Peptides against a protein of PDB entry 4Y8H. Designs and how they scored, part 9

Target 1, 196 residues: chain A of PDB entry 4Y8H
Amino acid sequence: TSIMAVTFKDGVILGADSRTTTGAYIANRVTDKLTRVHDKIWCCRSGSAADTQAIADIVQYHLELYTSQYGTPSTETAASVFKELCYENKDNLTAGIIVAGYDDKNKGEVYTIPLGGSVHKLPYAIAGSGSTFIYGYCDKNFRENMSKEETVDFIKHSLSQAIKWDGSSGGVIRMVVLTAAGVERLIFYPDEYEQL

## One batch from the design tools (peptide; aimed at target 1 T20)

Design b1_p12_3 (made by RFdiffusion4; failed a check: the pose's geometry)
Pose (drawn by RFdiffusion4):
Structure b1_p12_3 (pose): chain A 196 residues (1-196), chain P 12 residues (1-12)
Amino acid sequence: as target 1 above (196 residues)
Amino acid sequence: SSLGAVPPHHGK
């Protein structure tokens, strides 16, 4: 997997490849790794497909219940529910999850939750096996308060490289845009991003 | 099936 989330001027964008692996075999070339847990709180999933789906389903359930009793949860609250599940079940889970959301007060936020269940709030986050190849690129090219178009390009170029080098990444690049304007789904095909 | 390995996460 190659996954990332990036905060910018108007909010946050999540991005991911679409490859599911079963050994060297590509079990699914069009996977959706970007998953809703609330209207404007989404996550990027990496690691075990089963673990991350089970976790995301539980978190969506908790936040739906939270919404019924107390109104809209913050992105920090969503990340805390993911952490509680990942930390308390660290022996049995293989889940690297990035949590991203939009709040009108807090604008865009990114929390990354690596294997051990620790929580890290960051301007942007990268994860998944393909992310190793783009630490150098992303650290050199990321800046705060980028525009929507600049952020789409940063993610497109970053995941393009992660896919190029990582055999466990590929297919299409999917992105989810989170702003006060709502939710936008973007998709970019190999003929476009490969030759960047 | 998996979504791949989980290496150290990175970011600023």

Design b1_p12_3_s1 (made by RFdiffusion4, then SolubleMPNN; from b1_p12_3, 4 letters changed; failed a check: the pose's geometry)
Amino acid sequence: PSLGGVPEFHGK

Design b1_p12_3_s2 (made by RFdiffusion4, then SolubleMPNN; from b1_p12_3, 5 letters changed; failed a check: the pose's geometry)
Amino acid sequence: MTLGGVPEFHGK

Design b1_p12_3_s3 (made by RFdiffusion4, then SolubleMPNN; from b1_p12_3, 4 letters changed; failed a check: the pose's geometry)
Amino acid sequence: MSLGGVPEFHGK

Design b1_p12_3_s4 (made by RFdiffusion4, then SolubleMPNN; from b1_p12_3, 6 letters changed; failed a check: the pose's geometry)
Amino acid sequence: MTFGGVPEFHGK

Design b1_p12_4 (made by RFdiffusion4)
Pose (drawn by RFdiffusion4):
Structure b1_p12_4 (pose): chain A 196 residues (1-196), chain P 12 residues (1-12)
Amino acid sequence: as target 1 above (196 residues)
Amino acid sequence: PSFGAVPPHHGK
C-alpha cells in the first residue's frame, strides 16, 4: 500500500492508492483504504486488510458510543482508541494506520500509528510499503499551511511516485478532504497521475 | 489479501 495524510491551512487531506495484494496478484484494483470512524475523523489503512478493517469497525463503534454519551470526540481521542487496540494486540496485528481529523478548535490533525502501536502526532505522515520511495520527495516538498490545491498536488505527486516504484501500490489515487466546509471525496485516474 | 508490508512510518 501507499498512504498519507497532510495538514494544511483549512484542515487535512488523506490520500491512498487502491491496490489490494494477494501475493503478486492484485485481488482488488479499486480498494478504498480511506475509512470513516466519525463524521470528520478518518483513517488511512495499511498492512493486513482484515486486521485494519476489524480495528476500524471497533473504533467506529467506540466513537459512536462516545458521541452518544459525551458529544463529538477529538481527533486525539480517536487516535488513542486506535492505539489502545494496536498496542494491546501488537502480537496478533499487522496494522499501519494514519488517523486524521478536523476539529473547529484544533483545525487539521494527523496521528500516525506504526506497527508497534506507538502514537506520533505530525504535520504530515506517510506509510505503507510504497512510502519508502517518497521519504526523500515528501521531506523536500512539504510545507506547513499549504492551500487546498497545493496539498492535493503534493499528495497527487507523492503517491504518483510511490505507485511508480512500488509494485504493491497502484490503481487510482483516492483522497478525502476534511475542513469546516464538510467532507469531500476526490479520485484521480492513472492516465492523469502517471505522466506527472 | 493485504495492502502490503508495514515499513517505518515517516513524516515531519

Design b1_p12_4_s1 (made by RFdiffusion4, then SolubleMPNN; from b1_p12_4, 5 letters changed)
Fold by OpenDDE base, seed 3:
Structure b1_p12_4_s1 (fold): chain B 196 residues (1-196), chain A 12 residues (1-12)
Amino acid sequence: as target 1 above (196 residues)
Amino acid sequence: PTYGSVPEFHGK
């Protein structure tokens, strides 16, 4: 898996590959690892498919309840719910989660929750087995307040490199763009990103 | 099935 989320001028973009593996086999080539937990709060999932799906479902439920009582939750609140679940169940979970969201007050925000259930707020985050191959590239090429187009290109190039080296990553590159204008889903196919 | 491995966190 190769996943990332990047804050930019107008909000935040989440990105993910789409390969699911079972042992040495590819179980699904077009998995959607970008999961909605609220209108403009999404997450990237790595690790156990079952674990991360369950976590995301629970978070979505909690945020629905939160909304009914208090209004739209912040991205930080969503990250806190993820943290609680991941930390309390750390002995039984294999989950790496990146939480990203947009609201008018805080703009785009990214929170990464690695194994163990800690939470870290960052201008951008990378995770998954493929992330180890692109720390250097991302550090060199990330800039704050990029345009949408620059950010899409940054994510596309980053994940392309991760996929190139990580056998557990592949398929399509999916993105979700969260801004004041709404939610946009993007998809890029191997024939395109392999040429980068 | 899994979404690959989960590496250790290294920050930024």
Scores: peptide ipSAE 0.145, ipTM 0.768, DockQ to the pose 0.730
OpenDDE base, seeds 1, 2, 4, 5: peptide ipSAE 0.025, 0.038, 0.038, 0.034; ipTM 0.635, 0.673, 0.675, 0.662; seed 1 fails the geometry check

Design b1_p12_4_s2 (made by RFdiffusion4, then SolubleMPNN; from b1_p12_4, 4 letters changed)
Fold by OpenDDE base, seed 5:
Structure b1_p12_4_s2 (fold): chain B 196 residues (1-196), chain A 12 residues (1-12)
Amino acid sequence: as target 1 above (196 residues)
Amino acid sequence: PTYGSVPPFHGK
């Protein structure tokens, strides 16, 4: 898996590859690792498919309850719910999650929750087995307050490099763009990103 | 099935 989320001028973009593996075999080429937990709060999932799906479902439920009582939750609130679930179940859980969201007050925000259930707020985050190959590239090329187009390009190039070297990553590159204008889903295919 | 491995946390 190769996943990332990047804050930019107008909000935040989540990105992910789409490969699911079982041992040495590719079980699914077009998995959707970008999961909605609220209108403009999404997450990237790495690790156990079942574990991360269960966590995301629980978070979505909690945020729905929160909304009914208090209004739209912040991205920080969503991250705290993820953190509690991951930390409380860390001994029986294989999950690496990146939480990203947009609201008018805080704009785009990214929180990474690695194995163990800690939480870290960052301008951008990368995770998954493929992330180990692109820390250097991302550090060199990330800039704050990029345009949408620059950010899409940054994520596309980053994940392309991760996929190139990580056998557990591949398929399509999916993105979700969260801004004041709404939610936009993007998809890029190997014929395009392999040429980068 | 799994979404790859989860690498150890380290700074960016």
Scores: peptide ipSAE 0.123, ipTM 0.735, DockQ to the pose 0.672
OpenDDE base, seeds 1, 2, 3, 4: peptide ipSAE 0.027, 0.028, 0.028, 0.113; ipTM 0.643, 0.642, 0.650, 0.727; seeds 1, 2 fail the geometry check

Design b1_p12_4_s3 (made by RFdiffusion4, then SolubleMPNN; from b1_p12_4, 6 letters changed)
Fold by OpenDDE base, seed 4:
Structure b1_p12_4_s3 (fold): chain B 196 residues (1-196), chain A 12 residues (1-12)
Amino acid sequence: as target 1 above (196 residues)
Amino acid sequence: ATYGAVPEFYGK
């Protein structure tokens, strides 16, 4: 898996490859690892498919309850719910999650929750087995307050490089753009990103 | 099924 989320001028973009594996077997070529937990709060999932799906479902439920009582939750609140679940169940879960969201007050925010259930707020985050190959590239190329187009290109190039080297990553590159304007899903195919 | 390994580090 190769996943990332990047804050930019107008919000935040999540990105992910789409390969699911069971051992050496590619079980699914077009997995959707970008999961909605609230209107403009999404997450990237790595690790156990079942574990991360269960966690995301529980978070979505909690955020629905929160909304009914208090209004739209912040991205920080969502990250806190993820953190509690991952930390309290760390002995029984294999989950690495990046939480990203947009709201008018805080704009785009990214929180990464690696194994163990710690939480870290960052201007951008990368995770998954493929992320190890792109720390250098991301460090050199990330800039704060990029345009949407620049951010899409940054994510596309980053994940392309991760996929190139990580056998557990591949397929399509999915993105979700979260801004004041709404939610936009993007998809890029190998014929495009492999040539980068 | 898994979504690859989960590293113990994160981006900047």
Scores: peptide ipSAE 0.110, ipTM 0.709, DockQ to the pose 0.828
OpenDDE base, seeds 1, 2, 3, 5: peptide ipSAE 0.023, 0.023, 0.080, 0.026; ipTM 0.613, 0.602, 0.675, 0.629; seed 1 fails the geometry check

Design b1_p12_4_s4 (made by RFdiffusion4, then SolubleMPNN; from b1_p12_4, 6 letters changed)
Fold by OpenDDE base, seed 3:
Structure b1_p12_4_s4 (fold): chain B 196 residues (1-196), chain A 12 residues (1-12)
Amino acid sequence: as target 1 above (196 residues)
Amino acid sequence: ETYGSVPEFHGK
């Protein structure tokens, strides 16, 4: 898996490959690892498919309850719910989650929740087995307040490189763009990103 | 099934 989320001038973009495996077997080539937990709060999932799906479902439920009582939750609140679940169940979970969201007050925000259930707010985050291959690239190429187009290109190039080196990553590159204007889903296929 | 492995956090 190769996943990332990047804040930019107008909000935040999440990105993910689409490969799932069982052992050494590729179980699904086009899995969607980008999961909605609120209108403009999404997450990237790595690790156990079942674990992360369950966590995301629970978070979505909690955020729906939150909304009914207090209004739209912040991205930080969503990250806190993820953190609590991941930390309390760390002995039985294999989950690495990036939470990203947009609201008018805080703009785009990214929170990464690695194994163990800690939470870290960052201008951008990368995770998954493929991320180890692109820490250097991302550090050198990330800039704050990029345009949408620059950010899409940054994510596309980053994940393309991760996929190139990580056998557990592949398939399509999916993105979700969260801005004041709304939510946009993007998809890029191997024939395109392999040429980068 | 899994979404790859989960590496250690490096913090950036």
Scores: peptide ipSAE 0.182, ipTM 0.790, DockQ to the pose 0.729
OpenDDE base, seeds 1, 2, 4, 5: peptide ipSAE 0.149, 0.171, 0.037, 0.164; ipTM 0.781, 0.791, 0.682, 0.784

Design b1_p12_5 (made by RFdiffusion4)
Pose (drawn by RFdiffusion4):
Structure b1_p12_5 (pose): chain A 196 residues (1-196), chain P 12 residues (1-12)
Amino acid sequence: as target 1 above (196 residues)
Amino acid sequence: FWSSVAFNQYYS
């Protein structure tokens, strides 16, 4: 997997490849690794497909219940529910999850939750096996308060490289845009991003 | 093997 989330001027964008692996075999070339847990709180999933789906379903359930009793949860609250599940079940889970959301007060936020269940709030986050190949690129090219178009390009170029070098990444690049204007789904095909 | 493939497709 190659996944990332990036905060910018108007909010946050999540991005991911679409490859599911079963050994060297590509079990699914068009996977959607970007998953809604609330209207404007989404996550990027990496690691075990089963674990991350089970976790995301539970978190969506908790936040739906939270919404019924107390109104819209913060992005920090969503990340805390993910952590509680990942930390308390660390022996049985293989889940690398990035949580990203938009709040009108807090604008865009990114929380990354690596294997042990620790929580890290960051301007941007990269994860998944393909992310190792783009630490150098992303650290060199990221800046705060980028525009929507600059952020789409940063994510497109970053994941293009992670897909190029990582055999466990591929297919299409999917992105989810989170702003006060709503939610936008973007998709980029190999003929576009490969030759970047 | 194909069972594992189907499993992963389900959760993917």

Design b1_p12_5_s1 (made by RFdiffusion4, then SolubleMPNN; from b1_p12_5, 10 letters changed)
Fold by OpenDDE base, seed 4:
Structure b1_p12_5_s1 (fold): chain B 196 residues (1-196), chain A 12 residues (1-12)
Amino acid sequence: as target 1 above (196 residues)
Amino acid sequence: MEEEIEKQRKYS
């Protein structure tokens, strides 16, 4: 897996490859690793597909309850729910999750929750087996307050490089853009990104 | 075959 989330001028963009593996086999070529937990709060999932799907389902439920009582939750609140679940169940979980969201007060925010259940707020985050190949590239090319187009290109190039070297990553590149204007899904195919 | 894949642990 190769996943990332990047804050930019107008909000935040999540990105992911789409390969799921079972041992040495590719089990699914078009997996959706970008998961909605609230209207403008999403997550990137890596590790055990079953574990991370279960966690995301529980978080979505909690945020729905929260909304009915208190209104729209902040991204920080969502990250806190993820953290609590991951930390309390760390002995039985294999999960690496990036939480990203947009609201008018805080704009785009990114929280990374690695194995163990700690939480870290960052301008951008990368995770998954493919992320090890792109730390240098991302550090060199990330900039604060990029445009939407610049951020899409940054994510596309980053994930393309990760996929190039990581056998556990591949397929299509999915993105979710979260801004004041709403939610936008993007998809990029191998013929597009392999030649970057 | 797909059913057997679904029964196995998946990672990404």
Scores: peptide ipSAE 0.210, ipTM 0.683, DockQ to the pose 0.316; fails the geometry check
OpenDDE base, seeds 1, 2, 3, 5: peptide ipSAE 0.198, 0.204, 0.201, 0.182; ipTM 0.677, 0.676, 0.675, 0.675; seeds 1, 2, 3, 5 fail the geometry check

Design b1_p12_5_s2 (made by RFdiffusion4, then SolubleMPNN; from b1_p12_5, 9 letters changed)
Fold by OpenDDE base, seed 1:
Structure b1_p12_5_s2 (fold): chain B 196 residues (1-196), chain A 12 residues (1-12)
Amino acid sequence: as target 1 above (196 residues)
Amino acid sequence: LEEKIKEAQKYS
């Protein structure tokens, strides 16, 4: 898996490859690893598909209940719920999750929750097996307050490189753009990103 | 065989 989330001028963009494996077998070429837990709070999932799906489902339910009682939760609140689940169950989970969201007060925010259940707020985060190949590239090329287009290109180039070298990553590149204007889903195919 | 593999634990 190769996943990332990047804050930018107008909000945050999540990105992911779409390959799911079991051993050396590609079980699913078009997996959606970008999961909605609230209107403008999403997550990137790596590790066990079953574990991360279960966690995301619980968070989504919690945030829906929260909304009915208190109004729209912050991204930090969502990250806190993820943290509690991942930390308290760390002995039984294989989960690496990036939480990203947008709200008018806090704008775009990114929280990474690696194995173990710690939480780290960052201007951008990368995770998954493919991330090991792109730490240098991302650190060199990330800039704060990029435009939407610059951020899309940054993510596309980053994930393209991760996919190139990581056998557990591949397929399409999916993105979710979260801004004041709404939610936008993007998809890029190998014929495009392999040329980068 | 492929179907059996798909039923196994999946990772990303």
Scores: peptide ipSAE 0.220, ipTM 0.695, DockQ to the pose 0.327; fails the geometry check
OpenDDE base, seeds 2, 3, 4, 5: peptide ipSAE 0.219, 0.213, 0.208, 0.201; ipTM 0.695, 0.688, 0.739, 0.693; seeds 2, 3, 4, 5 fail the geometry check

Design b1_p12_5_s3 (made by RFdiffusion4, then SolubleMPNN; from b1_p12_5, 10 letters changed)
Fold by OpenDDE base, seed 4:
Structure b1_p12_5_s3 (fold): chain B 196 residues (1-196), chain A 12 residues (1-12)
Amino acid sequence: as target 1 above (196 residues)
Amino acid sequence: MEEEIERARKYS
């Protein structure tokens, strides 16, 4: 898996490859690793597919309850719910999650939750087995307050590079753009990103 | 139940 989330001028963009593996076997070439937990709060999932899907479902439920009582939750609140679940169940989970969201007050925010259930707020985050290959590239090329187009290109290039080297990453590149204007899903195919 | 088993075997 190669996943990332990047804050930019108008919000945040999540990105992911689409390969799921069972050992050396490619079990699913078109997995959706970008998961909605609230209107403009999403997550990127790595590790056990079952574990991360279950966690995301529980978080989504909690955030709906929160909304009914208090209004729209912040991205930080969502990250805290993820943290609680991942930390309390760390002995039984294999989960690496990036939480990203947009609201008018805080704009785009990114929180990474690695194995163990710690939480770290960052301007951008990368995770998954493919992320090890692109730390240098991302550090070199990330800039704060990029445009939407610049950020899409940054994520596309980053994930393309990760996929080149990580046998556990591949398929299509999915993105979710979260801004004041709403939610936008993007998809890019190998014929396009392999040429970068 | 078989779907749950299949999901448990999958990793990203």
Scores: peptide ipSAE 0.202, ipTM 0.702, DockQ to the pose 0.242
OpenDDE base, seeds 1, 2, 3, 5: peptide ipSAE 0.198, 0.206, 0.037, 0.179; ipTM 0.707, 0.695, 0.655, 0.696; seeds 1, 2, 5 fail the geometry check

Design b1_p12_5_s4 (made by RFdiffusion4, then SolubleMPNN; from b1_p12_5, 10 letters changed)
Fold by OpenDDE base, seed 3:
Structure b1_p12_5_s4 (fold): chain B 196 residues (1-196), chain A 12 residues (1-12)
Amino acid sequence: as target 1 above (196 residues)
Amino acid sequence: MEEEIERQRKYS
């Protein structure tokens, strides 16, 4: 898996490859690893597909309850719920999650929750087995307050490089753009990103 | 084969 989330001028963009593996087999070429937990709060999932799906479902439920009582939750609140679940169950989970969201007060925010259930707020985050190959590239090329187009290109190039070297990553590149204007889903196919 | 794969835990 190769996943990332990047804050930018107008909000945040999540990105992911789409390969799911079972041992030596590619079980699914077009997995959706970008999961909605609230209107403008999403997550990237790596590790156990079943475990991370279950966690995301629980978080979504909690955020729905929260909304009914208090209104729209912050991204930090969502990250806190993820953290609690991942930390309390860390001995039985294989889960690496990036939480990203947008609201008018805090704008785009990114929280990474690696194995063990710690939480780290960052301008951008990368995770998954493919992330190992792109730490240097991302550090060199990330800039704060990029445009939407610049950020899409940054993510596309980053994930393309990760996929190139990580056998556990591949398929399409999916993105979700979260801004004041709403939610936008993007998809890029190998014929496009492999050329980069 | 495909059914057997689906019975195994999936990872990403």
Scores: peptide ipSAE 0.182, ipTM 0.683, DockQ to the pose 0.349; fails the geometry check
OpenDDE base, seeds 1, 2, 4, 5: peptide ipSAE 0.171, 0.177, 0.179, 0.175; ipTM 0.739, 0.731, 0.720, 0.683; seeds 1, 2, 4, 5 fail the geometry check

Design b1_p12_6 (made by RFdiffusion4)
Pose (drawn by RFdiffusion4):
Structure b1_p12_6 (pose): chain A 196 residues (1-196), chain P 12 residues (1-12)
Amino acid sequence: as target 1 above (196 residues)
Amino acid sequence: TVLAKTTSTEML
C-alpha cells in the first residue's frame, strides 16, 4: 500500500492508492483505504486488510458511543483508541494506520500509528510499503500551511511516485478532504497521475 | 478488546 495524510491551511487531506494484494496478484484494484471513524475523523489503512478493517470498525463503534455520552471526540481521542487496540494487540496485528481529523479549535491534525502501536503527532505522515520511495521527495517538497490545491498536488505527485516504484501500490489515487466546509472525496485516475 | 491473528492473505 501507499498512504499519506497532510495538514494544511484549512484542515487535512488524506490520500491513498487503491491496490489490494494477494501475493503478486491484485485482489482488488479499486480498494478504498481511506475510512471514516467519525464525521470528520478518518484514517488511512495499511498492512493486513482484515486487521485494519476490524480495528476501524471497533474504533467507529467506540466513537459512536463516546458521541452519545460526551459529544464530539477530538482527533487525539480517536488516535488514542486506535493506539490502545494496536498496542495491546501488537503480537496479533499487522496494522499501519494514519489518523487524521478536523476540529474547529485544533484545525487539521495527523497521528501516525506504526506497527508497534506507538503514536506520533506530525504535520504530515506517509506509510505503507510504497512510502519508502518518497521519503526523499516528501521531505523536500512539504511545507506548512499549504493551500488546498497545493496539498492535493503534493499528495498526487507523492503517491504517483510511490505507485511508480512500488509494485504493491497502484490503481487510482483516492483523497479525502477535511475542512470546516465538510467532507470532500477526490479520485485521480492513472492516465492523469502516471505522466506527472 | 482482544483480537486474534487472522488467516487472510490480503494486504493493503

Design b1_p12_6_s1 (made by RFdiffusion4, then SolubleMPNN; from b1_p12_6, 9 letters changed)
Fold by OpenDDE base, seed 4:
Structure b1_p12_6_s1 (fold): chain B 196 residues (1-196), chain A 12 residues (1-12)
Amino acid sequence: as target 1 above (196 residues)
Amino acid sequence: VKIEKSKSKLRL
């Protein structure tokens, strides 16, 4: 897996490859690793497909309950719910999660939750097996308050490089853009990103 | 909430 989330001028963009593997075999080429837990709070998933889906389902339910009682949760609240689940179940789960969300008060926010259930708020985060290949690239090329287009290009280039080197990453690049204007899903195919 | 370990071998 290669996943990332990037804050930008108008919000946050999540990005992911789409490969699922079982051992050395590609089980699914078009997996959706970007999962909605609230209208403008999403996560990137890495690790066990089943474990990360179970976590996301529980978080989604919790945030729905929260909304009914208290109104729209913050991205930080969502990250806290993920943390609790990941930390309490760390011995039974293989999950690496990036939580990203947008609200009018906090704008775009990114929280990374690696194995073990720690939480780190960052201007951008990368995770998954492919992320190891792009730390240097991302650090060099990330800028705060990029435009939407600049951020899409940054994610596209970053994930393209990760996919190039990581055998566990591939397929399409999916993105989710979270802004005041709403939610937008993007998809980029190998023919486009492999030439970068 | 306790989550049981998945037996699935599918990995992201």
Scores: peptide ipSAE 0.495, ipTM 0.883, DockQ to the pose 0.954; fails the geometry check
OpenDDE base, seeds 1, 2, 3, 5: peptide ipSAE 0.484, 0.480, 0.488, 0.486; ipTM 0.866, 0.867, 0.875, 0.874; seeds 1, 2, 3, 5 fail the geometry check

Design b1_p12_6_s2 (made by RFdiffusion4, then SolubleMPNN; from b1_p12_6, 7 letters changed)
Fold by OpenDDE base, seed 5:
Structure b1_p12_6_s2 (fold): chain B 196 residues (1-196), chain A 12 residues (1-12)
Amino acid sequence: as target 1 above (196 residues)
Amino acid sequence: VKLEKSTSKLRL
């Protein structure tokens, strides 16, 4: 897996490859690793497909209950729920999660939750087996307050490079854009991103 | 909430 989330001028963009494997075999070429837990709060999933899906389902349920009682949750609240689940179950889970969301007060926010269940708020985050290959590229090319187009290009180039080197990453590049205007899904195919 | 370990071999 290669996943990332990037804050930008108008919100946040999540990105992911689409490969799922079982051992040395590709099980699914077009997996959706970008999962909705609230209207404008999403996550990127890496590690066990079953573990991360179960966690996301539980978080979605908690955020629905929260909304009914208190109104729309913040991205920080969502990250706290993810953190609690990942930390309390660290011995039984293989899950790397990036939480990203938008609200009018806090704008775009990114929280990364690695295997140990710690939580880190960052302007952008990368994770998954492919992320090791792009730390240098991302550090060099990330800028705060990029445009939507600049951010899409940054994510596309980053994930393209990760896919080139990581055998566990591939397929299409999916993105989810979260802004005041709403939610937008993007998809980029190998014929396009392999040329970068 | 406690979760049981998954037996799934599918990896992202």
Scores: peptide ipSAE 0.463, ipTM 0.839, DockQ to the pose 0.967; fails the geometry check
OpenDDE base, seeds 1, 2, 3, 4: peptide ipSAE 0.458, 0.461, 0.457, 0.452; ipTM 0.820, 0.833, 0.840, 0.847; seeds 1, 2, 3, 4 fail the geometry check

Design b1_p12_6_s3 (made by RFdiffusion4, then SolubleMPNN; from b1_p12_6, 8 letters changed)
Fold by OpenDDE base, seed 1:
Structure b1_p12_6_s3 (fold): chain B 196 residues (1-196), chain A 12 residues (1-12)
Amino acid sequence: as target 1 above (196 residues)
Amino acid sequence: VKLEKSSSKLRL
């Protein structure tokens, strides 16, 4: 897996490859690793498909309950629920999660939750097996308050590089853009991003 | 909430 989330001028963009593997075999080439837990709170999933799906389902449920009682949860609240689940179950989970969300008060926010269940708020985060190949690239090329287009390009180039080197990453690049204007899904195919 | 260890071999 290669996943990332990037805060930018108008909000946050999540990005992911789409490969799921079982051992050495590609089980699914078009997996959606970008999972909605609330209208404008999403996560990127890495690790066990089953574990991360279960966690995301529980978080979604909790955020629905929260919404019914208190209104729209903050991204921090969502990250806290993820953290609790990941930390409390760290011995039984293989999950790396990036939580990203947008609200009018806090704008775009990113929280990374690696194995062990710690939580880190960052301007951008990368994770998954492919992330090891792009730390240098991302650090060099990330800028705060980029435009939407600049951020899409940054994510596309970053994930393209990760996919080139990580056998566990591939397929399409999916993105979710979260802004005041709403939610937008993007998809980029190998014919485009392999040329970058 | 406590989760059991998954036996799934599917990895992201």
Scores: peptide ipSAE 0.456, ipTM 0.807, DockQ to the pose 0.966; fails the geometry check
OpenDDE base, seeds 2, 3, 4, 5: peptide ipSAE 0.451, 0.453, 0.455, 0.453; ipTM 0.813, 0.818, 0.825, 0.817; seeds 2, 3, 4, 5 fail the geometry check

